Peptides against a protein of PDB entry 7MKK. Designs and how they scored, part 81

Target 1, 71 residues: chain A of PDB entry 7MKK
Amino acid sequence: SMKEKVKAKLVEIRKFVPFIRRVRIDFQDTLSKVQGHRLDALVNLLDREDVSMSSLNKIEVIIDKLRTRFN

## One batch from the design tools (peptide; made by RFdiffusion4, then SolubleMPNN)

Design b2_p27_3_s1 (from b2_p27_3, 9 letters changed)
Fold by OpenDDE base, seed 3:
Structure b2_p27_3_s1 (fold): chain B 71 residues (1-71), chain A 27 residues (1-27)
Amino acid sequence: as target 1 above (71 residues)
Amino acid sequence: KEKEEEKKKEEEEQEEFLDELLELLDE
């Protein structure tokens, strides 16, 4: 079901939460204040269970951009 | 009906937030 796919995708995306937290801290001086705030909000969003597949797909793109710049 | 509208609004707010973050990361 779509619900099962969303749950599975959420589990996979949550594996990157430690990475997002690390980027937020390690590159705090490189990131703008607004970028840092939005990354904090992103982590908080991933603690929720009511995240759409559309949102999860966008988060995947965000993670890829973070990896490109900060990995 | 009200719960469905609220859920839709929250999803729209989530998407707007993520779109903004995508733009911020292109700077």
Scores: peptide ipSAE 0.639, ipTM 0.887, DockQ to the pose 0.839
Fold by OpenDDE base, seed 5:
Structure b2_p27_3_s1 (fold): chain B 71 residues (1-71), chain A 27 residues (1-27)
Amino acid sequence: as target 1 above (71 residues)
Amino acid sequence: KEKEEEKKKEEEEQEEFLDELLELLDE
């Protein structure tokens, strides 16, 4: 079902939460205050269970941007 | 129906937040 697909994608995306947290801390001086705050908010969003597939796909792009710049 | 509307609104706010973050990470 679509619900099961969303849950599976959320599980996969959550694997990157430790990475996002590390970027937020390790590159705190490189990131602007607003970038840092929004990354914190992103981590909080990923703790929710009501994230859409559309949102999860955008989060994947965000993670790819972070990986390109910071790892 | 109200719960569905609230959920839809939250999803829209999440999408807007993510779009902003995508732009911020290009700075």
Scores: peptide ipSAE 0.642, ipTM 0.889, DockQ to the pose 0.821
Fold by OpenDDE base, seed 1:
Structure b2_p27_3_s1 (fold): chain B 71 residues (1-71), chain A 27 residues (1-27)
Amino acid sequence: as target 1 above (71 residues)
Amino acid sequence: KEKEEEKKKEEEEQEEFLDELLELLDE
């Protein structure tokens, strides 16, 4: 079902939460204040259960951008 | 209907937030 697919995708995306947290901390001086704040908000969003598939797909793109720039 | 409308609004706000973040990471 779509609900099961969303849950599975959320579990996979959450595996990158530690990476996002490390980027936020390790590159705090490189990130702008707004970038840092939005990364904190992203981590908070991933703690929720009501994240849509559309949102999860965008978060995957964000993670790819972070990996390219920071590791 | 009210719950469905609220859910739809929250999803739209989440997507707008993520679109903004995508743009910010290009800076």
Scores: peptide ipSAE 0.641, ipTM 0.888, DockQ to the pose 0.806
Fold by OpenDDE base, seed 4:
Structure b2_p27_3_s1 (fold): chain B 71 residues (1-71), chain A 27 residues (1-27)
Amino acid sequence: as target 1 above (71 residues)
Amino acid sequence: KEKEEEKKKEEEEQEEFLDELLELLDE
């Protein structure tokens, strides 16, 4: 089902939470205050179970941007 | 209907948040 696909994608995206947390801390001086706060909010969002597939796909793009700039 | 509209609103807010973050990361 679509619901099962979303749950599976969420599990895969959650594997990057430690990376997001590390970027937030290790590059705190490089990030603007607003960027840092939004990364914290992103981690909090990933603790939820009601995230859409469209949102998960956008989060994947965000992770790719973070990887390009910070790792 | 109310629950569906609430869910839709939350999804829109999540997407707006993510769009903002995408823009912020282009700075």
Scores: peptide ipSAE 0.640, ipTM 0.888, DockQ to the pose 0.832

Design b2_p27_3_s2 (from b2_p27_3, 11 letters changed)
Fold by OpenDDE base, seed 4:
Structure b2_p27_3_s2 (fold): chain B 71 residues (1-71), chain A 27 residues (1-27)
Amino acid sequence: as target 1 above (71 residues)
Amino acid sequence: SEAERKKKEEEEEQEKFLDELLELLDE
């Protein structure tokens, strides 16, 4: 079901939370204050259970951008 | 329903937040 697919995607995306936290800390001098605050907010969003597939797909793009720029 | 509208609004807010973050990371 779609509900099961969303839950599975959320589990996979959550595996990148430590990476996001590391980028936030290790590159805080390169990131603007607003970028840093929004990355914190992103981690908080991933703590929720009510995240749509559309949102999860966008988060995947964000993670890809972070990987490209920061490792 | 009210519950469906609230859920839709929250999802739209989440996506707006993520779109903003995507733009910020391009800076």
Scores: peptide ipSAE 0.614, ipTM 0.874, DockQ to the pose 0.800
Fold by OpenDDE base, seed 1:
Structure b2_p27_3_s2 (fold): chain B 71 residues (1-71), chain A 27 residues (1-27)
Amino acid sequence: as target 1 above (71 residues)
Amino acid sequence: SEAERKKKEEEEEQEKFLDELLELLDE
């Protein structure tokens, strides 16, 4: 079901939360304040259960950009 | 329903937030 697919995707995306937190801290001087705050907000969003598949797909793109730039 | 409307609005806000973040990360 779509519900199960969303749940599975969320679990996979959450595996990158430690990476996002690490980027936020280790590259704090490289990131602007607004970028840092938005990354914090991203982590907070991933703590929620009501994230749509559309949002999860966009978050995956964001993580790819972070990995390209910071890892 | 009101609940469905609220859910849709929250999803739209989430997507707008993520779109903004995508742009910010290109800076």
Scores: peptide ipSAE 0.614, ipTM 0.874, DockQ to the pose 0.824
Fold by OpenDDE base, seed 5:
Structure b2_p27_3_s2 (fold): chain B 71 residues (1-71), chain A 27 residues (1-27)
Amino acid sequence: as target 1 above (71 residues)
Amino acid sequence: SEAERKKKEEEEEQEKFLDELLELLDE
């Protein structure tokens, strides 16, 4: 079902939370203050269970951008 | 229902937040 697919995607995306946290801290001097704040907010968003598939797909793109720039 | 409307509003806010973050990361 779609509900099951969303839950599966969320589990996969959450595997990158430690990475996002490390980018936020390790590159704090490279990131702007607002970028850092938004990354904190992203981590908080991923603690929720009511994230849509559309949002999860966008988060995946964000993670890809972070991986490209920060390893 | 009110609960359904609130859920949709939150989803829209989440997507707006993510769109802004996508733009910010291109700076």
Scores: peptide ipSAE 0.615, ipTM 0.875, DockQ to the pose 0.825
Fold by OpenDDE base, seed 2:
Structure b2_p27_3_s2 (fold): chain B 71 residues (1-71), chain A 27 residues (1-27)
Amino acid sequence: as target 1 above (71 residues)
Amino acid sequence: SEAERKKKEEEEEQEKFLDELLELLDE
């Protein structure tokens, strides 16, 4: 079901939470305050269970951008 | 239903947030 697919995708995306946290801290001085705040908010979003598949797909793109720039 | 409408609104807010974050990361 779609619900099961969302849950599976969420589990996969959550594997990158430590990476996002590391980017937030390791590059704190190069990130703007608003960027840092939004990254914190992103981590908080991933703590929720009501994230849509569309959102998860966008988060994957965001993670790819972070990896390109910071890893 | 009201619950469905609220859920849809929250999803739209999530999408808006993520779109804004994508824009911020392009700066």
Scores: peptide ipSAE 0.614, ipTM 0.874, DockQ to the pose 0.847

Design b2_p27_3_s3 (from b2_p27_3, 10 letters changed)
Fold by OpenDDE base, seed 5:
Structure b2_p27_3_s3 (fold): chain B 71 residues (1-71), chain A 27 residues (1-27)
Amino acid sequence: as target 1 above (71 residues)
Amino acid sequence: SEKEEEEKKREEEEDEFLDELLKLLDE
């Protein structure tokens, strides 16, 4: 079901939460204040259980951008 | 319902937030 697919995607995306947190901290001086704040908000968003598939797909792209720039 | 409208509003705000972040990370 779609519900199961969303749950599975959320589980996979949440695996990157530690990475996002590390980027936020390790590159704090490189990131602008607004970028840092938005990354904090992103982590908070991923604590929710009702994130849509569309949002999760966008978050995946964001993570890919972070990985490209910050390993 | 009111709950459904609140959820819809939240999703819209999330989309805007994520779109902004995507743009910010290109800077």
Scores: peptide ipSAE 0.618, ipTM 0.875, DockQ to the pose 0.804
Fold by OpenDDE base, seed 4:
Order: structure tokens, then C-alpha cells, then sequence
Structure b2_p27_3_s3 (fold): chain B 71 residues (1-71), chain A 27 residues (1-27)
């Protein structure tokens, strides 16, 4: 089902939470204050159980951008 | 319903937040 697909995607995306946290801390001085704040908010968003597929897809793109720039 | 409207609003806010973050990361 779509619900199961969303849950599976969320599980996969959550695997990158430690990476996001590391970027937030390790590159704190190179990130703007707003960028840092938004990364914190992103981690908080991923704590939710009801994140939409569209949001998860955008988060995947964000993670890819973070990987490109920071690792 | 009120619950559905709240969920829609939350999703819209999330989308806007994520779009903003995408833009910020291009800076």
C-alpha cells in the first residue's frame, strides 16, 4: 500500500539523520545561522510518523545536496 | 473536517519549509 511505501521511505530517510546532525555540528561555522536552524528543524521533522511522500522525496534531494557539499 | 484541514496546513507548511531549505542550500 501507499502507506507502507511511505513508512518504508521514512525508515530509509531516517538512516541519514546522524549524517544531518554531523553536518549541522561539524560545519556550523560554515553554515549560516538560518541554514543551521533549518537543519535542526529537518531532524525534528523526521521524528514525525506522518511525513508525506512528497516531503520525503524533497528531503532525499536535500540529503543529496548535503552529501555533495559536505561529504 | 477540521482535522483534515489541519493536516493539509501542516503539509503545506512542511513543503514550504523544505522548499526554503532547498534554496538555502544552493547559496
Amino acid sequence: as target 1 above (71 residues)
Amino acid sequence: SEKEEEEKKREEEEDEFLDELLKLLDE
Scores: peptide ipSAE 0.618, ipTM 0.875, DockQ to the pose 0.820
Fold by OpenDDE base, seed 3:
Structure b2_p27_3_s3 (fold): chain B 71 residues (1-71), chain A 27 residues (1-27)
Amino acid sequence: as target 1 above (71 residues)
Amino acid sequence: SEKEEEEKKREEEEDEFLDELLKLLDE
């Protein structure tokens, strides 16, 4: 079901939360204040259980961009 | 319902937030 797919996607995306936290800290001097704030908000969003598939797909793209730039 | 409207509003805010972050990371 779509609900099951969303939950599975959320589990996979959450595996990158430690990476996002590390980027936020390790590159704090490179990131703008607003970028840092948005990354903090992103981590908080991923603590929720009701994240939509649309949001999760965008977060996947965000993680890919972070990996390209910071890893 | 009130709950549905709150959820819809939250999703819209999330969309705007994530779109902004995507744009910020292209800078």
Scores: peptide ipSAE 0.616, ipTM 0.875, DockQ to the pose 0.813
Fold by OpenDDE base, seed 1:
Structure b2_p27_3_s3 (fold): chain B 71 residues (1-71), chain A 27 residues (1-27)
Amino acid sequence: as target 1 above (71 residues)
Amino acid sequence: SEKEEEEKKREEEEDEFLDELLKLLDE
């Protein structure tokens, strides 16, 4: 079901939360203040249980961009 | 319903937030 797919996607995306947190801290001097603030907000968003599939798909793209730039 | 409208509004705000972040990370 769609509900099951959303839950599975959320679980997979949450595996990258530690990575996002590390990027936020380790590259704090490279990130602008607004970039850092938005990354904090992203982590907070992923704490929710009602994140849509649309949002999760966009977050996946964001993580890919972070991985490309910050490994 | 009011609940559905609130959820829709939240999702729209999330989409806008994520779109902004995608652009910011290209800077």
Scores: peptide ipSAE 0.619, ipTM 0.876, DockQ to the pose 0.797

Design b2_p27_3_s4 (from b2_p27_3, 10 letters changed)
Fold by OpenDDE base, seed 4:
Structure b2_p27_3_s4 (fold): chain B 71 residues (1-71), chain A 27 residues (1-27)
Amino acid sequence: as target 1 above (71 residues)
Amino acid sequence: SEEEEEKKKKEEEQEKFLDELLELLDE
C-alpha cells in the first residue's frame, strides 16, 4: 500500500538523520542561523510519522544537496 | 472530511517548510 511505501521511505530517509545532525553541528559557523534552525526543524520533522511521500521526496533532495555541499 | 482537510493542511505546511529550506540551502 501507499502507506507502507511511505513508512518504508521514511525509514530510509531517517538513516540520514545522523548526517543532518552532523552537518548542523560541524558547519554551524558556515551555515546561517536560519539555515541551522531549519536543519534542526528538519530533524524534528523526520521524528514524526505523518510525513507524506511528497515531503519525503523533497527531503531526499535536501539530503542530496547537503551531501554535495557538506560531504 | 475535517480530518482529511487537516491532513492536507499539515502536508502543505510541511511542503512549504521544505521548499523554504531548499531555497535557503541555495543561498
Scores: peptide ipSAE 0.630, ipTM 0.882, DockQ to the pose 0.804; fails the geometry check
Fold by OpenDDE base, seed 2:
Structure b2_p27_3_s4 (fold): chain B 71 residues (1-71), chain A 27 residues (1-27)
Amino acid sequence: as target 1 above (71 residues)
Amino acid sequence: SEEEEEKKKKEEEQEKFLDELLELLDE
């Protein structure tokens, strides 16, 4: 079901939370205050259970961008 | 239903947030 797919995708995306946290801290001086705040908000979003598949797909793109720039 | 509409609004807000973050990361 779509619900099962969302849950599975959420579990996979959550594996990148430590990475996002590391980017937030390791590059704190490079990131603007607003960028840092938004990354914190992203981590908070991933703690929720009401994230759509569309949102999860966008988060995957965001993670890819972070990896390209910071890893 | 009203509950479905609220859920839809939350999803729209989440996507708006993510779109803004994508834009911020391009700066």
Scores: peptide ipSAE 0.628, ipTM 0.881, DockQ to the pose 0.803
Fold by OpenDDE base, seed 1:
Formats: C-alpha cells, sequence, structure tokens
Structure b2_p27_3_s4 (fold): chain B 71 residues (1-71), chain A 27 residues (1-27)
C-alpha cells in the first residue's frame, strides 16, 4: 500500500539523519545561520511520521546536495 | 473532508519548506 511505501521510504531517509546532524555541526562555520536553522528543522521533520512521499523524495534530493557539498 | 484538507495543507507547508531549503543550499 501507499502507506507502507511511505513508511519504508521514511525508514530509508532516516538513515541519513546522523549525516545531516554531522553536517550541521561540523560545518557550522561554513553554513549561514538560516541554513543551519533549516537543517535543524529538516532533522525535526524526519522525526515525524506525517511526512508525505512527495516530501520524502525532495528530502532525498536535499541529502544528495548535502553529500555533494559536504562529503 | 476537513481532516483531508488539514493533511493536504500540512503537506503543502512541508513541500514549501523543502523547496526553500533546496534554494538555500545553493547559496
Amino acid sequence: as target 1 above (71 residues)
Amino acid sequence: SEEEEEKKKKEEEQEKFLDELLELLDE
């Protein structure tokens, strides 16, 4: 079901939460204040269970951008 | 339903947030 697919995708995306947290901390001086705040908000969003598939797909793109820049 | 509308609104807000973040990361 779609609900099951969303849950599975969320589990996969959550595997990158530690990476996002490390980017936030390790590159705190490189990130602007607003960028840092939004990354914190992103982590908080991933702690929720009401994230849509569309949002999860966009988060995947964001993670790819973070990996390109910071990893 | 009202519940579906609230859910849709939350999803739209999430997507707007993520779109903004995508733009911010290009800075």
Scores: peptide ipSAE 0.628, ipTM 0.882, DockQ to the pose 0.795
Fold by OpenDDE base, seed 5:
Structure b2_p27_3_s4 (fold): chain B 71 residues (1-71), chain A 27 residues (1-27)
Amino acid sequence: as target 1 above (71 residues)
Amino acid sequence: SEEEEEKKKKEEEQEKFLDELLELLDE
């Protein structure tokens, strides 16, 4: 079902939460205040269970951008 | 229903947030 697909995707995306947290902290001096705040908010969003598939797909793109810039 | 509308609104807010973040990361 779509519900199951969303849950599976969420599990996969959550694997990157530690990475996002590391970027937020390790590059705190490089990131602007707003960027840092938004990354915190992103982590909080991933802690929720009501994230849509569309949102999860965008988060994947965001993670890819973070990986490109911050390893 | 009101519940469906609230869910839709929440999803729209999430999408807006993510779009803004994508833009911020290009700075």
Scores: peptide ipSAE 0.628, ipTM 0.881, DockQ to the pose 0.810

Design b2_p27_4_s1 (from b2_p27_4, 12 letters changed)
Fold by OpenDDE base, seed 3:
Structure b2_p27_4_s1 (fold): chain B 71 residues (1-71), chain A 27 residues (1-27)
Amino acid sequence: as target 1 above (71 residues)
Amino acid sequence: LDFENVDKWSEEEIEELLDELLKLLDE
């Protein structure tokens, strides 16, 4: 079901929370305050259980771009 | 956006954040 797919996607994306936290910390001095706050919000967002598939797909793209830029 | 209340954000507010992040990372 779609509900199960959403939950599965969320579980997979949550595996990258430590990575996002590390990006936030390691590059804190090069990121603007706003950029840092946006990353904090992203981490907090992933604590929720009711994020849509559309949002999760965008988050996946964001994570891929973060991996490319910050390794 | 009020980053202190992410747990209460609507879908629209969530999408706004994500779009901003996507724009940032495409620079």
Scores: peptide ipSAE 0.687, ipTM 0.905, DockQ to the pose 0.899
Fold by OpenDDE base, seed 5:
Structure b2_p27_4_s1 (fold): chain B 71 residues (1-71), chain A 27 residues (1-27)
Amino acid sequence: as target 1 above (71 residues)
Amino acid sequence: LDFENVDKWSEEEIEELLDELLKLLDE
């Protein structure tokens, strides 16, 4: 079901929370306050259970872009 | 956006954050 797919996607995305936190810390000097705040919000967002598949797909793209830029 | 209340954001507010992040990462 779609509900099961959403939960599975969320579990996989949450594996990258430590990576997002590391990006936020290691590159804090090159990020604006707004950019840093947005990354903090992203981490907090991943604590929720009711994020849509559309949003989860965008988060996956964001993580891929972060991996490309900040390796 | 109020970053202290992410747990209460609507779907639209969530999408706004994500779109802003996508835009910034493409600069």
Scores: peptide ipSAE 0.683, ipTM 0.903, DockQ to the pose 0.874
Fold by OpenDDE base, seed 1:
Structure b2_p27_4_s1 (fold): chain B 71 residues (1-71), chain A 27 residues (1-27)
Amino acid sequence: as target 1 above (71 residues)
Amino acid sequence: LDFENVDKWSEEEIEELLDELLKLLDE
């Protein structure tokens, strides 16, 4: 079911939370205050259980872009 | 957006944040 797929995707995406936190810290000097706050919000967002598949797919793209830019 | 209250954000507010991040990372 879609509900099961959402839960599975959320579990996979949450594996990258430590990475996002690391980007936030390691590149704090190169990120603007607003950019840092947005990353913090993203991390907090992943604590929720009710994030849609559409949102999770966008988050996955964001993580991929972060990996490309910040290794 | 209130970054301190993400747990109460609507779907629209969530999408707004994500779109902003996507736009930023496309620079």
Scores: peptide ipSAE 0.687, ipTM 0.904, DockQ to the pose 0.876
Fold by OpenDDE base, seed 2:
Structure b2_p27_4_s1 (fold): chain B 71 residues (1-71), chain A 27 residues (1-27)
Amino acid sequence: as target 1 above (71 residues)
Amino acid sequence: LDFENVDKWSEEEIEELLDELLKLLDE
């Protein structure tokens, strides 16, 4: 079911929460306040259970872009 | 967006955040 697919995707995305937190901290001095706040919001968002597949797919793209820039 | 209440955001508000992040990361 779509619900099961969403849950599985969420589990995979959550594997990157430590990475996002590290980006937030490691580059804190170079990130703008708004960028920092948005990253914090992203981490908080991933604590939710009701994020849509569409949103999770966008988050995956965001993580890929973060990896390209900061990893 | 109220970053203190992410757990209460609507789908629209979530998408707004994500779109803003995508925009910033494309700069």
Scores: peptide ipSAE 0.686, ipTM 0.904, DockQ to the pose 0.903

Design b2_p27_4_s2 (from b2_p27_4, 10 letters changed)
Fold by OpenDDE base, seed 1:
Structure b2_p27_4_s2 (fold): chain B 71 residues (1-71), chain A 27 residues (1-27)
Amino acid sequence: as target 1 above (71 residues)
Amino acid sequence: LDFENVDEWSDEEVDLFLDELLKLLEE
């Protein structure tokens, strides 16, 4: 079901939370305060259970961009 | 958007946040 797919995707995306936290910390001096807060918000967003597949796909793209730019 | 209460964001607010973040990372 779509619900099961969303839950599975959420589990996979959550595996990148430690990476996002590390980017936020390791590049804190080069990131603006606002950028840091947005990364914190992204991590907090992934604590939610009600995130759509569309949102999860966007988050995956964001993570890919972070990986490209920050290692 | 209030980053202090992400758990209360509507689906629309979530999408707006993610779209803005995507744009920022494309600069």
Scores: peptide ipSAE 0.722, ipTM 0.919, DockQ to the pose 0.837
Fold by OpenDDE base, seed 2:
Parts: C-alpha cells; structure tokens; sequence
Structure b2_p27_4_s2 (fold): chain B 71 residues (1-71), chain A 27 residues (1-27)
C-alpha cells in the first residue's frame, strides 16, 4: 500500500538525520541563523509520522544538495 | 511559517517550506 511505501521511504530518509545535524553543527559559523533554523526545522519535520511521499521525495533532493555542498 | 510548530504544519505548509528550502539551496 501507499501507506507502507511512505513509511518505508521515511525510514530511509531518516537515515540522513545525523548528516543534517552534522551539517548544522559543522558549518554553524558559516551558515546564517536563518539557514541553521531551517535545517533544524527539517530535522523536526522528519520526526513526524505524517509526511507525504511527495514531501519525502523533495527532502531527498534537499539532502542530495546538502551532500553536494557540504560533503 | 512558524518553525516552532512543525508537527502541526499542513501538507501545504510542508510543501511551501520544502520548496523554499530547495530554492535557497539553489542560489
């Protein structure tokens, strides 16, 4: 079911939470306060159980961009 | 958007946040 697929995708995306947290901390002095706040919000978003597949796909793109820029 | 209440965001608000973040990362 789509619900099961979303849950599986969420589990996969959550594997990158430590990475996002590391970016937030490692580049804290380089990031603006608003950028840092938005990354915190992203981590908080991934704590939710109610996130659509579309949103999870967007988050995957975001993580890819973070990896390109910061890793 | 109020980033302190992420758990209460609607699907639309989530999309708006993510779209804006994507835009910022592409600058």
Amino acid sequence: as target 1 above (71 residues)
Amino acid sequence: LDFENVDEWSDEEVDLFLDELLKLLEE
Scores: peptide ipSAE 0.722, ipTM 0.919, DockQ to the pose 0.858
Fold by OpenDDE base, seed 4:
Structure b2_p27_4_s2 (fold): chain B 71 residues (1-71), chain A 27 residues (1-27)
Amino acid sequence: as target 1 above (71 residues)
Amino acid sequence: LDFENVDEWSDEEVDLFLDELLKLLEE
């Protein structure tokens, strides 16, 4: 079901939470305060159980961009 | 958006947040 797919995707995306946290910390001096806060918000967002597949797909793209810019 | 209460965001607010973040990270 779609619900099961969303759950599975969320599990996979959550594997990148440590990476997002590391970017937030390692580049804290480079990131603006608002950028840092947004990354914190992104991590907090991934604590939710009610995130749509569309949102999860966007988060995946965001993670890819973070990987490109911040190793 | 208030980044301190992400758990209270609607689906629309989540989407707006993500779109903005994507835009900020565009190369």
Scores: peptide ipSAE 0.722, ipTM 0.920, DockQ to the pose 0.804
Fold by OpenDDE base, seed 5:
Structure b2_p27_4_s2 (fold): chain B 71 residues (1-71), chain A 27 residues (1-27)
Amino acid sequence: as target 1 above (71 residues)
Amino acid sequence: LDFENVDEWSDEEVDLFLDELLKLLEE
């Protein structure tokens, strides 16, 4: 079901939370306060259970962009 | 957006936040 697919996607996306936290810390000197705050918000967002498939797909793209820029 | 209340954001607010973050990362 779609509900099961959303839950599975959320589990996979949450595997990248440690990576997002490391980007936030390791590049804190080059990030603005606002940018750092937004990355913190992204981590907090992934604690939610009610995130749509559309949002999860966007988060996946964001993680890909972070990997490209910050390795 | 109030980043301290992420767990209370509507679906629309979540999408707006993510869209803005995507735009920032494209700069």
Scores: peptide ipSAE 0.722, ipTM 0.919, DockQ to the pose 0.817

Design b2_p27_4_s3 (from b2_p27_4, 11 letters changed)
Fold by OpenDDE base, seed 2:
Parts: sequence; structure tokens; C-alpha cells
Structure b2_p27_4_s3 (fold): chain B 71 residues (1-71), chain A 27 residues (1-27)
Amino acid sequence: as target 1 above (71 residues)
Amino acid sequence: LDFENVDKWSEEEVEEFLDELLKLLEE
């Protein structure tokens, strides 16, 4: 089901939370204050259980951009 | 957006946030 797929995707995306936190801290001086603030919000967002597949797909793109730029 | 209450955002607000973040990372 779609619900099952969303849950599975959320589990996979959450595996990147430590990475997002590391980027936030390791590049704190490179990131703008607003960028850092938004990354904090992203981590908080991933604590939720009601994130849509659309949102999870966008988060995946964001993570890819972070990996390309910072790792 | 109220960043102190991320857990209360609507789906629309979440999408708006993510779109904004994508733009910010391209700056």
C-alpha cells in the first residue's frame, strides 16, 4: 500500500539524519545562518510520522544536494 | 512558517519549506 511505501521511505530517509546534523555542525561557518536554521528544521521535520511521499522525495533531493556540495 | 512548531505544519507548509530550502541550497 501507499501507506506502507511512505513508512518504508521515511525509515530510509531517517538514516540520513546523522549526516544532516554533521553537515549542519561541520560547515556551520560556511553555511549562512538561515541555511543552518533550515537544516535544523529539516531534522525536526523528519521526527514526524505524517510526512507525504512527495515531501520525502523532495527531502531525498535535498540530501543529494547536501552530499554533492559537502561530501 | 513557525519554525518552533515544525510538527504542526500542514502538508502545504511542509512543501513550501522544502521548496524554499531547495532554493537556499542553490544560492
Scores: peptide ipSAE 0.769, ipTM 0.942, DockQ to the pose 0.822
Fold by OpenDDE base, seed 4:
Structure b2_p27_4_s3 (fold): chain B 71 residues (1-71), chain A 27 residues (1-27)
Amino acid sequence: as target 1 above (71 residues)
Amino acid sequence: LDFENVDKWSEEEVEEFLDELLKLLEE
């Protein structure tokens, strides 16, 4: 079901939470304050269980951008 | 957006946040 797909996607995306945290800290001086603040919010967002597939797909894009720029 | 209450954001607010973050990362 779509619900199960969303849950599976969320699990996969959550695997990148440590990476996001590392970027936030390791590149704190490189990131703007706003960017850093938003990354903190992103980590908090991924603690939720009610995130849509649309949102998860966008988060995946964000993670890809972070990976490209910071790792 | 209230960043102290991310867990309370509506789906729309989440989408708005993500869109803004995408823009920020393109700067």
Scores: peptide ipSAE 0.770, ipTM 0.942, DockQ to the pose 0.820
Fold by OpenDDE base, seed 3:
Structure b2_p27_4_s3 (fold): chain B 71 residues (1-71), chain A 27 residues (1-27)
Amino acid sequence: as target 1 above (71 residues)
Amino acid sequence: LDFENVDKWSEEEVEEFLDELLKLLEE
């Protein structure tokens, strides 16, 4: 079901939380204050259970951007 | 957006946040 797919996607995306945290800290001087603040919010967002597939897909793109720029 | 209450954001607010974050990372 779509619900099961969302749950599975969320589990996979959460595997990148440590990476997001590391980018936030390791590149704090490179990131703007706003970017850093938003990354903190992104981590908090991933604590939620009620995130849509649309949102998870966008988060995946964000993670890809972070990987390209910071890894 | 109230960044002190991310857990209370609506789906629309979440999407707005993510769109803005994408823009921020393109600069």
Scores: peptide ipSAE 0.768, ipTM 0.942, DockQ to the pose 0.797
Fold by OpenDDE base, seed 5:
Structure b2_p27_4_s3 (fold): chain B 71 residues (1-71), chain A 27 residues (1-27)
Amino acid sequence: as target 1 above (71 residues)
Amino acid sequence: LDFENVDKWSEEEVEEFLDELLKLLEE
């Protein structure tokens, strides 16, 4: 079901939370204050249980961009 | 957006946030 797919996607995306946290800290001087603040919010967002598939797909793109630039 | 209450954002607010973050990372 779609509900199960969303849950599975959320589990996969949450695996990158430690990475996002590390980028936020390790590259704090490289990131703008706004970028850093938004990454903090992204981590908080991933604590939610009700994030849509659309949002999860966008988060995946964001993570890919972070990986390309920072590791 | 109220960044102290991310857990209370509507779906629309979440999408707005993500779209802006995508743009920020392309700067």
Scores: peptide ipSAE 0.769, ipTM 0.942, DockQ to the pose 0.818

